# Peptides against a protein of PDB entry 5Z08: the designs that were tried, part 77

Target 1, 168 residues: chain A of PDB entry 5Z08
Amino acid sequence: RQKDEWAKKTSSLMKQLDWFIGEHLGAMLAAEELGGPVVGELMEIDPDDLSAGFNAHGKLKKATSQPDLDRRQRRIDDIWGPQDEQGQAHKRKRGADEALAASAEMRDLIEQLMNKLVEAGGDNSATYVEIPRESAAARFLVRSKVAMFHPNDARRLRLVDFGRDLDD
Target 2, 222 residues: chain B of PDB entry 5Z08
Amino acid sequence: GLPRLIDAIEEASKIPAKRRQTPIKPTIEKLTTHLYTHGASPDSLLRLADLLTLRNHLDQASLAAITRNLYPSSTVSDEVVLRFIGALGHGQLKPTLALQALFLRWLVMVYHLLENPGVLGQVYGVLFDLLDTAAIRPQLCHLLALVTRRKHVRPFRIQAILTLSRQTGGDPNLTGLLRVFKNYYPEIIVGDATKGRASAFKHPDPQWRQHLDEIQQRRSEA

## One batch from the design tools (peptide; made by RFdiffusion4, then SolubleMPNN)

Design b2_p13_2_s3 (from b2_p13_2, 4 letters changed)
Fold by OpenDDE base, seed 2:
Structure b2_p13_2_s3 (fold): chain B 168 residues (1-168), chain C 222 residues (1-222), chain A 13 residues (1-13)
Amino acid sequence: as target 1 above (168 residues)
Amino acid sequence: as target 2 above (222 residues)
Amino acid sequence: KPTRYEALRAALA
């Protein structure tokens, strides 16, 4: 009975998390990967500032046509560039594709982190997931205090075990 | 006048709220109204800094209200600055972290009125060592961005920011501070820690700034 | 008892 209620509550929470990732978080993470606002920070970003795109410094890029901007910055400009009608449809599609990719990355990362925590059987050293890069997803989990990096290796990420901290 | 209001609050601060003969709230409201209208003299600022930073029986709402209306009518002395810096950090005798964040915000907003801005540079280490305290980090990074000089940009501090930036998942305030460091030493390899968004350290309250300027202007005309 | 995380894995699967 209590196990079944717990399983139901956990399933409900996972469905809510999956929904949140798909509907909101994926797009926000994609925006962060594209040099947009950092997720989970109260950034007073004027919507108009979002439309102009962000430079590598998170500042509004003035539309300086510098051709040699790295492919990633071109993607930012393609996602946030001027509202010409034909550019908007391609921009929306690319934005949707990046949001889907970010959602998939977040889901996969959460799954890996959870699997490692279960498999570790209480060994904190075995709970680390190797991440190929510091993604927006990884950074979000760290900022949210849900995950932490290995102190000596930024490629190793683990969940914070809140259950153990309650027993100490 | 302002001194008499401070006297009444000082006396009330020695007594637990439940044992006061009269409610302090009306006197706090008179004080904050006076501060908003006229600002505080250097002597009044020192007395108010003691009320804000020393452990007493004043409630957090009253302390926050005084801090939000703490307009200097003149300059800010080193002694006043040091009272607020001495109130930072962890400890049973320290103000709440929420109030400490308000103090740091205040120091940012009055930085241009300091009699000796160098005083903050002398306590740079004390400020820097508090960067791990998440509740005050945004305002602390902003203050450090104003205070940082070439002499403060040391290898161990660069490494400390890089480590803390990683541990915080790229806090934009730390990224902003690291960019300030890079202005003094362009060769600093900040790696992925600076690829993220950085705080611009904009003025925390434009309306407060405007009102401060009005109070300061009245002094110059007198 | 499936750990909190096993139930989560099963819900993500």
Scores: peptide ipSAE 0.016, ipTM 0.505, DockQ to the pose 0.161; fails the geometry check
Fold by OpenDDE base, seed 5:
Structure b2_p13_2_s3 (fold): chain B 168 residues (1-168), chain C 222 residues (1-222), chain A 13 residues (1-13)
Amino acid sequence: as target 1 above (168 residues)
Amino acid sequence: as target 2 above (222 residues)
Amino acid sequence: KPTRYEALRAALA
């Protein structure tokens, strides 16, 4: 009975988390990756604002013409491309694609972090996930105090184990 | 005048609110109205800095209201600055972190009126060591962005910001401060810490600035 | 007992 209730609660929480990632967090993380507001400081990012892109200050910038070579910057520049109707549709599509990509990255990162925590069997040293970059997803988890970086290696991220502090 | 209002508030600040014969709120309102209209002289600023920074029986709302209306009519002395800096951090005798954030915001907004801007550079270490205090970090980073000179950009401070940036998940204020550091030493490897959003350190309150400018202009005409 | 992992995988599936 208690296990089934726990399994149901866990399933419900995971569904809620997946929903939250897909409906809200993905767009906010995409905004942060695009130089927008940091998740938790500004709750209201219009998806249409994602399509407009962000300046270096995290404000909606008017399309400035300087192509910075980074693939995400190209994505920003294409989001900032000329405001013709086709450009707006392409911008909206791209904003949606970035939100989907951010959602996928967040889901994958959470899955990896949870898997490593379980596999470690109580060894904190084995709970670290190697991250390819400091993503908005990784930063969000750290800001949320859900994850922490390895003290000596910012490429290693682990979940904060709240359960152990209760059993000791 | 303003000195008499300060006298009344100073005396009231020595007494717990429940033991006061008269409510202090009307006197605070008169003070804030006077400050809004005329600003504070250097002498009045010092007295008000003491009221704001020293432990007394004034309520937090009154202290915040005074701070929000603390328009200098002239310059801001080193002594006034040091009172506010001395009030920063953790301690039983220190103001709340919320008030400390208001003090830092005030210092940002009056930075151009400091008699000696170098005074903040002298206490740079004190300010820098408080960056771990999340509640004051936004305003602290803004102030540090104004104060930072090449002499302050040391390897240990670079590493401290980088470490704190990782620990905070890339706080935009820290990223902004790292960009200021990088302006002095372009060779600083900030890695992914600067790829995130940085604070622009814009003026915290344009209306407050405009009103300050009006108060300052009236002084130049008198 | 399904490991927290199996429960999580089953909840994510």
Scores: peptide ipSAE 0.014, ipTM 0.515, DockQ to the pose 0.118; fails the geometry check
Fold by OpenDDE base, seed 3:
Structure b2_p13_2_s3 (fold): chain B 168 residues (1-168), chain C 222 residues (1-222), chain A 13 residues (1-13)
Amino acid sequence: as target 1 above (168 residues)
Amino acid sequence: as target 2 above (222 residues)
Amino acid sequence: KPTRYEALRAALA
């Protein structure tokens, strides 16, 4: 009975987390990856506001033509170029693709982190996931105190083991 | 000598590891041993800064090993500092955040050897805008704690740290930086954000400091 | 027992 209730609650929470990642968090993480505001500063980013790009202060930039911006900034400018009707459809599609990619990255990262925690069998040294880059997803998990970097290697990320602190 | 070792590594850095005729690891070990024993001159530091900060085919372990042994035998020029600052942040051409954290740690440890400490104050905004990057935040806050002057403590930066502190659930490094700001403006109301544990910004590596001092003493005798 | 991960994967699938 209690195990079944726990399993149902866990399943419900995981479904809610998945929904939250897909419907909300993915877009916010994509915005952060694109140089938008850090998740938690903007409560409501309208998907249409995503379409205007962000200045160095996290405010919506007007379209200025400077050529030699980093490939990611070019991708932003290509996403955020002038609002021709065809341009808007491509922008919305690219925004959706980036949100989907961010959602997938968050899901994969959570998955890896949980797997390593289970596989480690209580060995804290074995709980680290090697991350290829610091993503918005990784940063979010660290800011939320759900994950932490290895003290000597910022490429290694692990879940905070809340269960061990209860036995002390 | 050190220049010849750097030459060999520079040439090897242009070639993918799988296409190198000779393993680079022995040359890296010779370099790091030399750096540990003698330190790096200003000219050598600049060349090494380029190797560390520019995209090349050197492996991360080698780059980290060089950074950990990057003892200045003399002063650190503005140009060297700016190479490391320019390598910070997100981007495909940037070094890894783990390596960036080592660069920031290095800048903290050699801060007293800068030819012009004011150079960091000139790029204060660039450093400050990276505080949202979790992987480098501890070392970045430490560096900012050293660099911060009254002119840098502005209302918008106070608010930015307060906001980020809320988002991070009170990161001790941000709390430490807010305390530095409060030292310049005691009237800053930091609210509950500063009631938490603050970093003391202790020297990151006392053994490294001691060894640096030994290298620097040999320069004063020459 | 399905690992929390398998449960998550099953919930995410």
Scores: peptide ipSAE 0.016, ipTM 0.323, DockQ to the pose 0.035; fails the geometry check
Fold by OpenDDE base, seed 1:
Structure b2_p13_2_s3 (fold): chain B 168 residues (1-168), chain C 222 residues (1-222), chain A 13 residues (1-13)
Amino acid sequence: as target 1 above (168 residues)
Amino acid sequence: as target 2 above (222 residues)
Amino acid sequence: KPTRYEALRAALA
């Protein structure tokens, strides 16, 4: 029973994360990769907004910051777009393609990080994922205190194991 | 006059110090005194730019002394500017990074005397790509802060500064340059790295500026 | 207790 509830909660969380990546984070990460604004500096992801992001029932609170994020994303697109209408359409398409690519990169990185953490069986040394580059996705996770680099190797990234800190 | 002093230094620059019959230092001192008193004409500036930027047998102290006294009596041509820009970067034929920093500082201080300020905008990429060179970064950021226009503020350059800022632990000169970029695009979100102290890009040498203004005024009266 | 991550893996699987 508790395992099933936990699995359901986790599944719900993953769906919500996937939605967040696809709808919001991907576009922002793409903007950062393209040299736009850095993600997470404006997101005061108030630990309270991340914590408040899930109500006590595990539902994503609609990030109240959604309207501001959407406005910023539009402004980024407006700022860096070609001036011509055809150029705007191509830019919107390119922006959408870059957002999809960034979303995919973030999803893949999160998956790798989680898989390594599970595979490590409690060995912190085995939890590191090798990253090919310091992507916007990787930087976002580090800035968000969700991941950390290896102290001696910036090509190695791991999830912060919050589970251990709760058992202490 | 100044041309004869330059002639003597040009000839001496071709010969290793140990093989010179006459010490060059007294001639350098006469040159720097003349430059301090009268400045350099456009023609003299070009000749001096070649002496400063081309590999020769002049010692670093002499080159630095000439650079510190390189007051234009008039305008600075595109050709002179391009000599100094061409001398930037790494390479065996390039001046020392310390001397390059003095050249960049000089360009900042004489920016208002350029015949065509747009020339620096044309070589903006060359300047920008040198930001990773720590030894010249302070002066380079200052020059870029003067030169930057909307057309230069591109996504890839924003990202490059952000990346370099992170790698340098938030160099205040990079933060200052990024603030200049933000003036053109307020939507540029500069990370916690910008909570740091940014350079204000103040004039590097107020006394040098004042003396330059005095030299420039004398020519306008003649 | 399955770690937060085991449940994530189970949800992604």
Scores: peptide ipSAE 0.016, ipTM 0.284, DockQ to the pose 0.159; fails the geometry check

Design b2_p13_2_s4 (from b2_p13_2, 5 letters changed)
Fold by OpenDDE base, seed 2:
Structure b2_p13_2_s4 (fold): chain B 168 residues (1-168), chain C 222 residues (1-222), chain A 13 residues (1-13)
Amino acid sequence: as target 1 above (168 residues)
Amino acid sequence: as target 2 above (222 residues)
Amino acid sequence: RPTRYEALRLALK
């Protein structure tokens, strides 16, 4: 009975997490990967203020046409730029594809992290997943205090084991 | 006047709330109203800094209300600055981290009124060593962004920010501070730590700034 | 009995 209730609650929570990833988090992670706002930070940075960049004093730099600023600015403008009609459908499709990709990456990362935690059988050294890149998904889990990087290797990520702290 | 209000609060701060003969809230409200209208003189500001930073029996809401209305009518002395810096960090005698965040926010907002801005540069190490404290990190990074000079940008501090940025999943405040460091040493290899969003370090409260400017203007006309 | 995480793994499949 209690195990079945726990299994049902766990299944329900996983379905809610999967829904949240697909409906909300994937788009936000895709925006972060494309140079948009960082997920989970209520930084009221006006998108217009992000575009201008910041000087050493936190003042908006005037848009000097430096070519390297143009590439990041193009990514921001590609995400948030004024909707010219013909580019919108392709941008929306690309944005949807990026959101789906980000959702898939987050799901896969969570699965790997959870699998490693189970397989480790309580050995914290064996709980690390090797990540190919520091993704928005990986950073989000770390900011949320759900995961942590290895102190000496940012390619190794593990879940924070909340269960162990309850059994000690 | 303001000195008499401070006297009454100082005496009340020595006594636990349950043992006070009179409620302190009306006196705190009179103080905050006076501060909002006239600001605090350098002498009053020092006394208020002691009330805010030293362990006493004042409630957190009262301390926060005083801090939010702590408009300098003049300059801010090194002694006042050092009281607030000395109140930072962990310990049973330290103010709460929430109150420490308000102090750091206040120092950012009054930075242009410091008698000697260099005093913060002298305590740079103390400020920098608190970057691991998540509750105060946003305001601390903002203050450090104002205070940082070329002499403070050292290899060990660059590495410390890079390490902490990885451990925090790329905290935008740390990314913002690292960009300030890179302005002094463009050759700093920041790797992926600066590819993320950085804090702009905008003024924390434009309305508070406007009201401060009004109080400061009245002083220049007197 | 599937561990808490095996149940999660099964729910993510």
Scores: peptide ipSAE 0.020, ipTM 0.384, DockQ to the pose 0.122; fails the geometry check
Fold by OpenDDE base, seed 1:
Structure b2_p13_2_s4 (fold): chain B 168 residues (1-168), chain C 222 residues (1-222), chain A 13 residues (1-13)
Amino acid sequence: as target 1 above (168 residues)
Amino acid sequence: as target 2 above (222 residues)
Amino acid sequence: RPTRYEALRLALK
């Protein structure tokens, strides 16, 4: 029973994360990769709200979709676009393609990080994923205190094990 | 006169110091005194730019002394500017990074005398790509702060500054340049990189500026 | 091939 509830909660969380990546985070990460604003500085994602979301009690406080972030992101896309109508259409398409690529990169990174955490069976040394580059996705996860770099190797990233901090 | 002093220094620059029949230092001192008193004409300025930027046998102290006294009596041509820009970066044929920093400082101080300030905008990419060179970064950021226009503020350059700022632990000169970029695009989120101390890009030498103004004023009266 | 996400979902089951 508890395992099934945990699995359902995890599945729900993963769906919400996938939605968040696709609808919001991907575009912001793409903007950062393209040399736009750094993701997560405007999101007062209160570390407490992220921590409260990941706490054992599974109530994801609804990330209040601050509608202002989407408007700011659109303004950035509008500012960097070629001025021509054809250029704007091409840029919107390019921006959408970059957002999809960033979403895919973030999903893949999270998936690798989670898989390594599960495979490690509690061995922290085995939880590291090798990253080919310091992506906007990787930086976002570190800034959000969701992931950390290996202290001696910036090519190795792992999830913060919040479960251990609950057992201590 | 100044042309004869330059001739003597040009000839001496072809010969290693140990093989010179006469010490060049007295001629350098006469040159720097003349430059301090009268400035350099456009023609003399070009010849001096070649002496400063091309590989020769002049010692670093002499080159630095000439650069510190390189007061234009008139305007600064695109050709002179391009000599100094071409001398920037790493390479066996390039001047020392210390001398390059003096050239960048000079370009900052004479920016208002450029015949075509747009020439620096045309080579903006060359300047920007040198930001990783720590020894010239302070003066380079200052020059870029003067030169930057909306057309130069591009996404990849924003990201490059942000990345370099992280790698350098928030260099105040990079933070200052990023603030200049933000003036063109206020919506650029620069995060903790802008919370740090930024350079104000103040004039590097107020006394040099005042003396330049005196030289320039004498030309307008003649 | 099940996406690794599906594999994780399966491993969490």
Scores: peptide ipSAE 0.019, ipTM 0.277, DockQ to the pose 0.037
Fold by OpenDDE base, seed 5:
Structure b2_p13_2_s4 (fold): chain B 168 residues (1-168), chain C 222 residues (1-222), chain A 13 residues (1-13)
Amino acid sequence: as target 1 above (168 residues)
Amino acid sequence: as target 2 above (222 residues)
Amino acid sequence: RPTRYEALRLALK
């Protein structure tokens, strides 16, 4: 009975988390990756605001042709760069694609973190996931106090084990 | 006069200290005394900027002493500014990071005398890319705080500062720069990075400022 | 009883 209730509650929470990642967090993480606001202080970035891009003043700005910047800078410039009508549709699509990519990265990272925590069997040293980069997703989890970096290795991330205090 | 002192130092700078016929220190002391009393004209500033930024045989103490007494009697040209900016970063031909920090401090203290403050805005990227260099970061953040305009506050730079702030354990200078960025974009979420101790970017040397003002006033009366 | 984490791993699969 308690196991089934816990499994149901966990499943419900996972569905809610997946929804939250897809509907809200992905866009915010994409914005952060693109050097926008850090997730956690702006709760309401309208995906449309992300697509519109911010001018040098944090306000929406109009389209000028940009030189061949690196892929990340292009993404920033695509999100924050000026919009013509055709550019708006492409920019909205690209913003949506970046939000989807950020959502996928967050989901994958959470999955890896959770799997490592399970596999570690109580060994804290085995709970670390090696991250290829400090992503917006990784940073968000750390800021949210859901994850923590290894004290000596910023490439290693683990979940904060809130459950150990419950089984003791 | 000042030009003759600079000539003597320029010639001495080409020769290793062990091969100089005369000690340069007395000439450096005369130069620094003259600079303290009268300041440097635009032409003299350019020549001194070359002495400070180009690889030569002058000792670090002499270069630091000149930099500490580098009072402009007039304005600071774009060319002088660009000499100091060009001297920043890593490399065998670059000045020491300690001297670079003094140059950045000097640029902060003379910022109001720049003929074109916009020149620093044009090289903003060069300055910004040096934020990872810990030895110059305090002065660099202060200069960037003065130079930053809305056009410079880009998402990649916000993220770069945030990343560097985390990597440095929340350097107060980076926190201060993030606050400057947030003034242009209030919507920049900095999280706990802005809640920490931030540098106020106060004038580095009030006495130096006062003495500069006295030199500048004498020019307006002449 | 599957640990809290086994149930989570099963829910993520």
Scores: peptide ipSAE 0.018, ipTM 0.286, DockQ to the pose 0.195; fails the geometry check
Fold by OpenDDE base, seed 3:
Parts: C-alpha cells; structure tokens; sequence
Structure b2_p13_2_s4 (fold): chain B 168 residues (1-168), chain C 222 residues (1-222), chain A 13 residues (1-13)
C-alpha cells in the first residue's frame, strides 16, 4: 500500500515536473541559453520573446528575422548583432525548437543525475555525471540547490542527496 | 579569542614596524594558529579582509600568512567578497600583485561558501578587465571560470581573450577560460587559440580544502 | 524497493 501510494505520488510529481519543464522551464532555460535573463529573474517568457532574442542588457529585442542556423552554433556577433524583419515566423519556430531542446536537455540531465545517484549505492564519488557543457539546465539545478558541481571539476555534476539524512 | 587578536593587530597595523613597542609577529602567529584551528566568523572575516586589503603597516609575509589561513568557519558575505575585489588592480593604495593573487586563489577556494555567488557575477567586468595583469591572470582565469555565465560571454570579451591569448603566446589559463566561454557558445570560432594546452582549473590546494571541510563540519555539530 | 530516483526515471520516460 505505502509503496504503491509512493509510486503514484512520484509518478504524479514527475508528470508535473515534466509539464513544468515543457511549458515553463524549457522556455526560460532557452532564454538563458540565448543570452536572456537567468531563470528566476524573469518569471514569464513568451516563446515569441525567445524568437526576438535579447540585447546586450538581457532585454527582449524587437522580433527580427534570423535564418535557421542552429543558434547553438552561430557566431556570437550574429547573436548580438542587429536583426532584420523577414524572419519572424522562422524565429517563433526556432524559439519553440530551442525551448524543446532545453526541455530535452533538462530531462536528460535529471535522468542521468538520478541514475548515477542510484547506481552509486551511497558512494558519493560515483554520483557524478559528466556534463559536456555548462548548460542553463545544469546551472538551474545548482542555483536551486538540487545539484552541485564537483569542487575540482565543473564538468562533473551530482544531485544533492537529501535522502541520506532521512534513512539514518 | 580571535576578536582580541584582531584588535591587537589592527592597532599594530597603524604603526610602522620600527616604531612598535612590541613585535607583532607573535600575535600574527597566534592569529594564524587560531584561524587554522577554528576558522573565522563572518564578523572576524570582514575585519581580516579590511586588514588585508587596506593600506597599513603590516609586512607582506604577515599578510600572506593570514591569507593562507583565512578559513571561513561559516559563510562568506558579499561585503567580504567586495573588499577583496576592490583590492584588485594597479595603484599605490592597492595590495601587492602577489597578495592579490592569494586573494583570488582564496576566492576560488571559498567560492562554495559565498552567501551570494551572484555577487561575483555583478563585478564580472572588473575581474575581466584585469586579465592583462600577468601576475594575477592564473587565479583570475580560474575565478572567472567559476563565475562565468552566459550573460558574461559577450563578443567583445571573446575578442579580448583571443587578442590577449595571441599577445601572450597562448597562455593556458586564457585558453581554459575561452573553453569555458565555448561551453556557453559552442559556435565561438576560437581558431588555434583553443588547440593549445588549457588549464583544467583544478582546486589549487586539496589539503586546504580538506582542512576547510573539517572546520565547516565542526560548526554544523555545535 | 525502487529508489526515489528509479521511480522518477520511470516517470520521465
């Protein structure tokens, strides 16, 4: 009974987390990943705002057209440069794609962090996930005190084990 | 206790060494021993930051010894951080570049104890503009590697690192920092500047870290 | 007992 209730509660919480990642956090992470505000500084980011991009001050730029190059591979001068009118529709789609990519990255990172924590069997040294980059997702988890970097290697991230104190 | 030791050193710091009635070295040794054993409270840490960063009559060896034993017993306030950041750079009123390097190293080692890590992000420009100062560049790049967020990775800063890397013959610390920038923007065309040896920005003193952890643990048990 | 994390993994799939 308690195990089934726990499983149901966990499943419900995960569905809520997945929804939150997809509907809100993904867009905010994508905004941070486009040079926008840090997640938690801007509570509401419209996907259309992501398409417009951000100025040097982290403020929303007027929606201007940029071609469908993977924004994660564009020149930084193109990211911060002036943008022209024609690409608004491509930008909305791209903002949505960036939000989806950020959502997928957050989901994958959470999954990896959790898997490593389970696999470690209580060995804190084995709980580290190697991250290819410092993502907005990784930073968000650290800021939220859900994860921590390895003290000697910023490419290694682990969950904060809140559960150990409950089983002792 | 630690406050009384700081009081004695503060008073001695106002007087040139040649005019002191009593040698300060024994008091510095007592202070450093106390810091090594118990660490510094937030209040004591602020007072020590002022002693380290403000121009006074303390000798460089004493200042370095205090800095090497500057274990926080708890958190590090924004005010303490800002004292050390304000002490960076060139000027007659600034600490020596050797001492500034120790401050930057200290900030790296206590980064996880900052009350607000975001404070370093607010002063990112000040830190970044000091990259041309060779004497502090290794520790500065390490600190910037910890502090750098996407909002800091700007075209002009990328270009500044690339230019400085060329001018320095590919300083491994600059290459390391540029790799951190590239983690935020994989598209950054860094050319040959990233093909060279890069610093891994490992913890500068594992023994100091272990001892810090022991001091921090004792506070959680009190 | 599936750890809190296994249940989380299963719910993210």
Amino acid sequence: as target 1 above (168 residues)
Amino acid sequence: as target 2 above (222 residues)
Amino acid sequence: RPTRYEALRLALK
Scores: peptide ipSAE 0.023, ipTM 0.256, DockQ to the pose 0.315; fails the geometry check

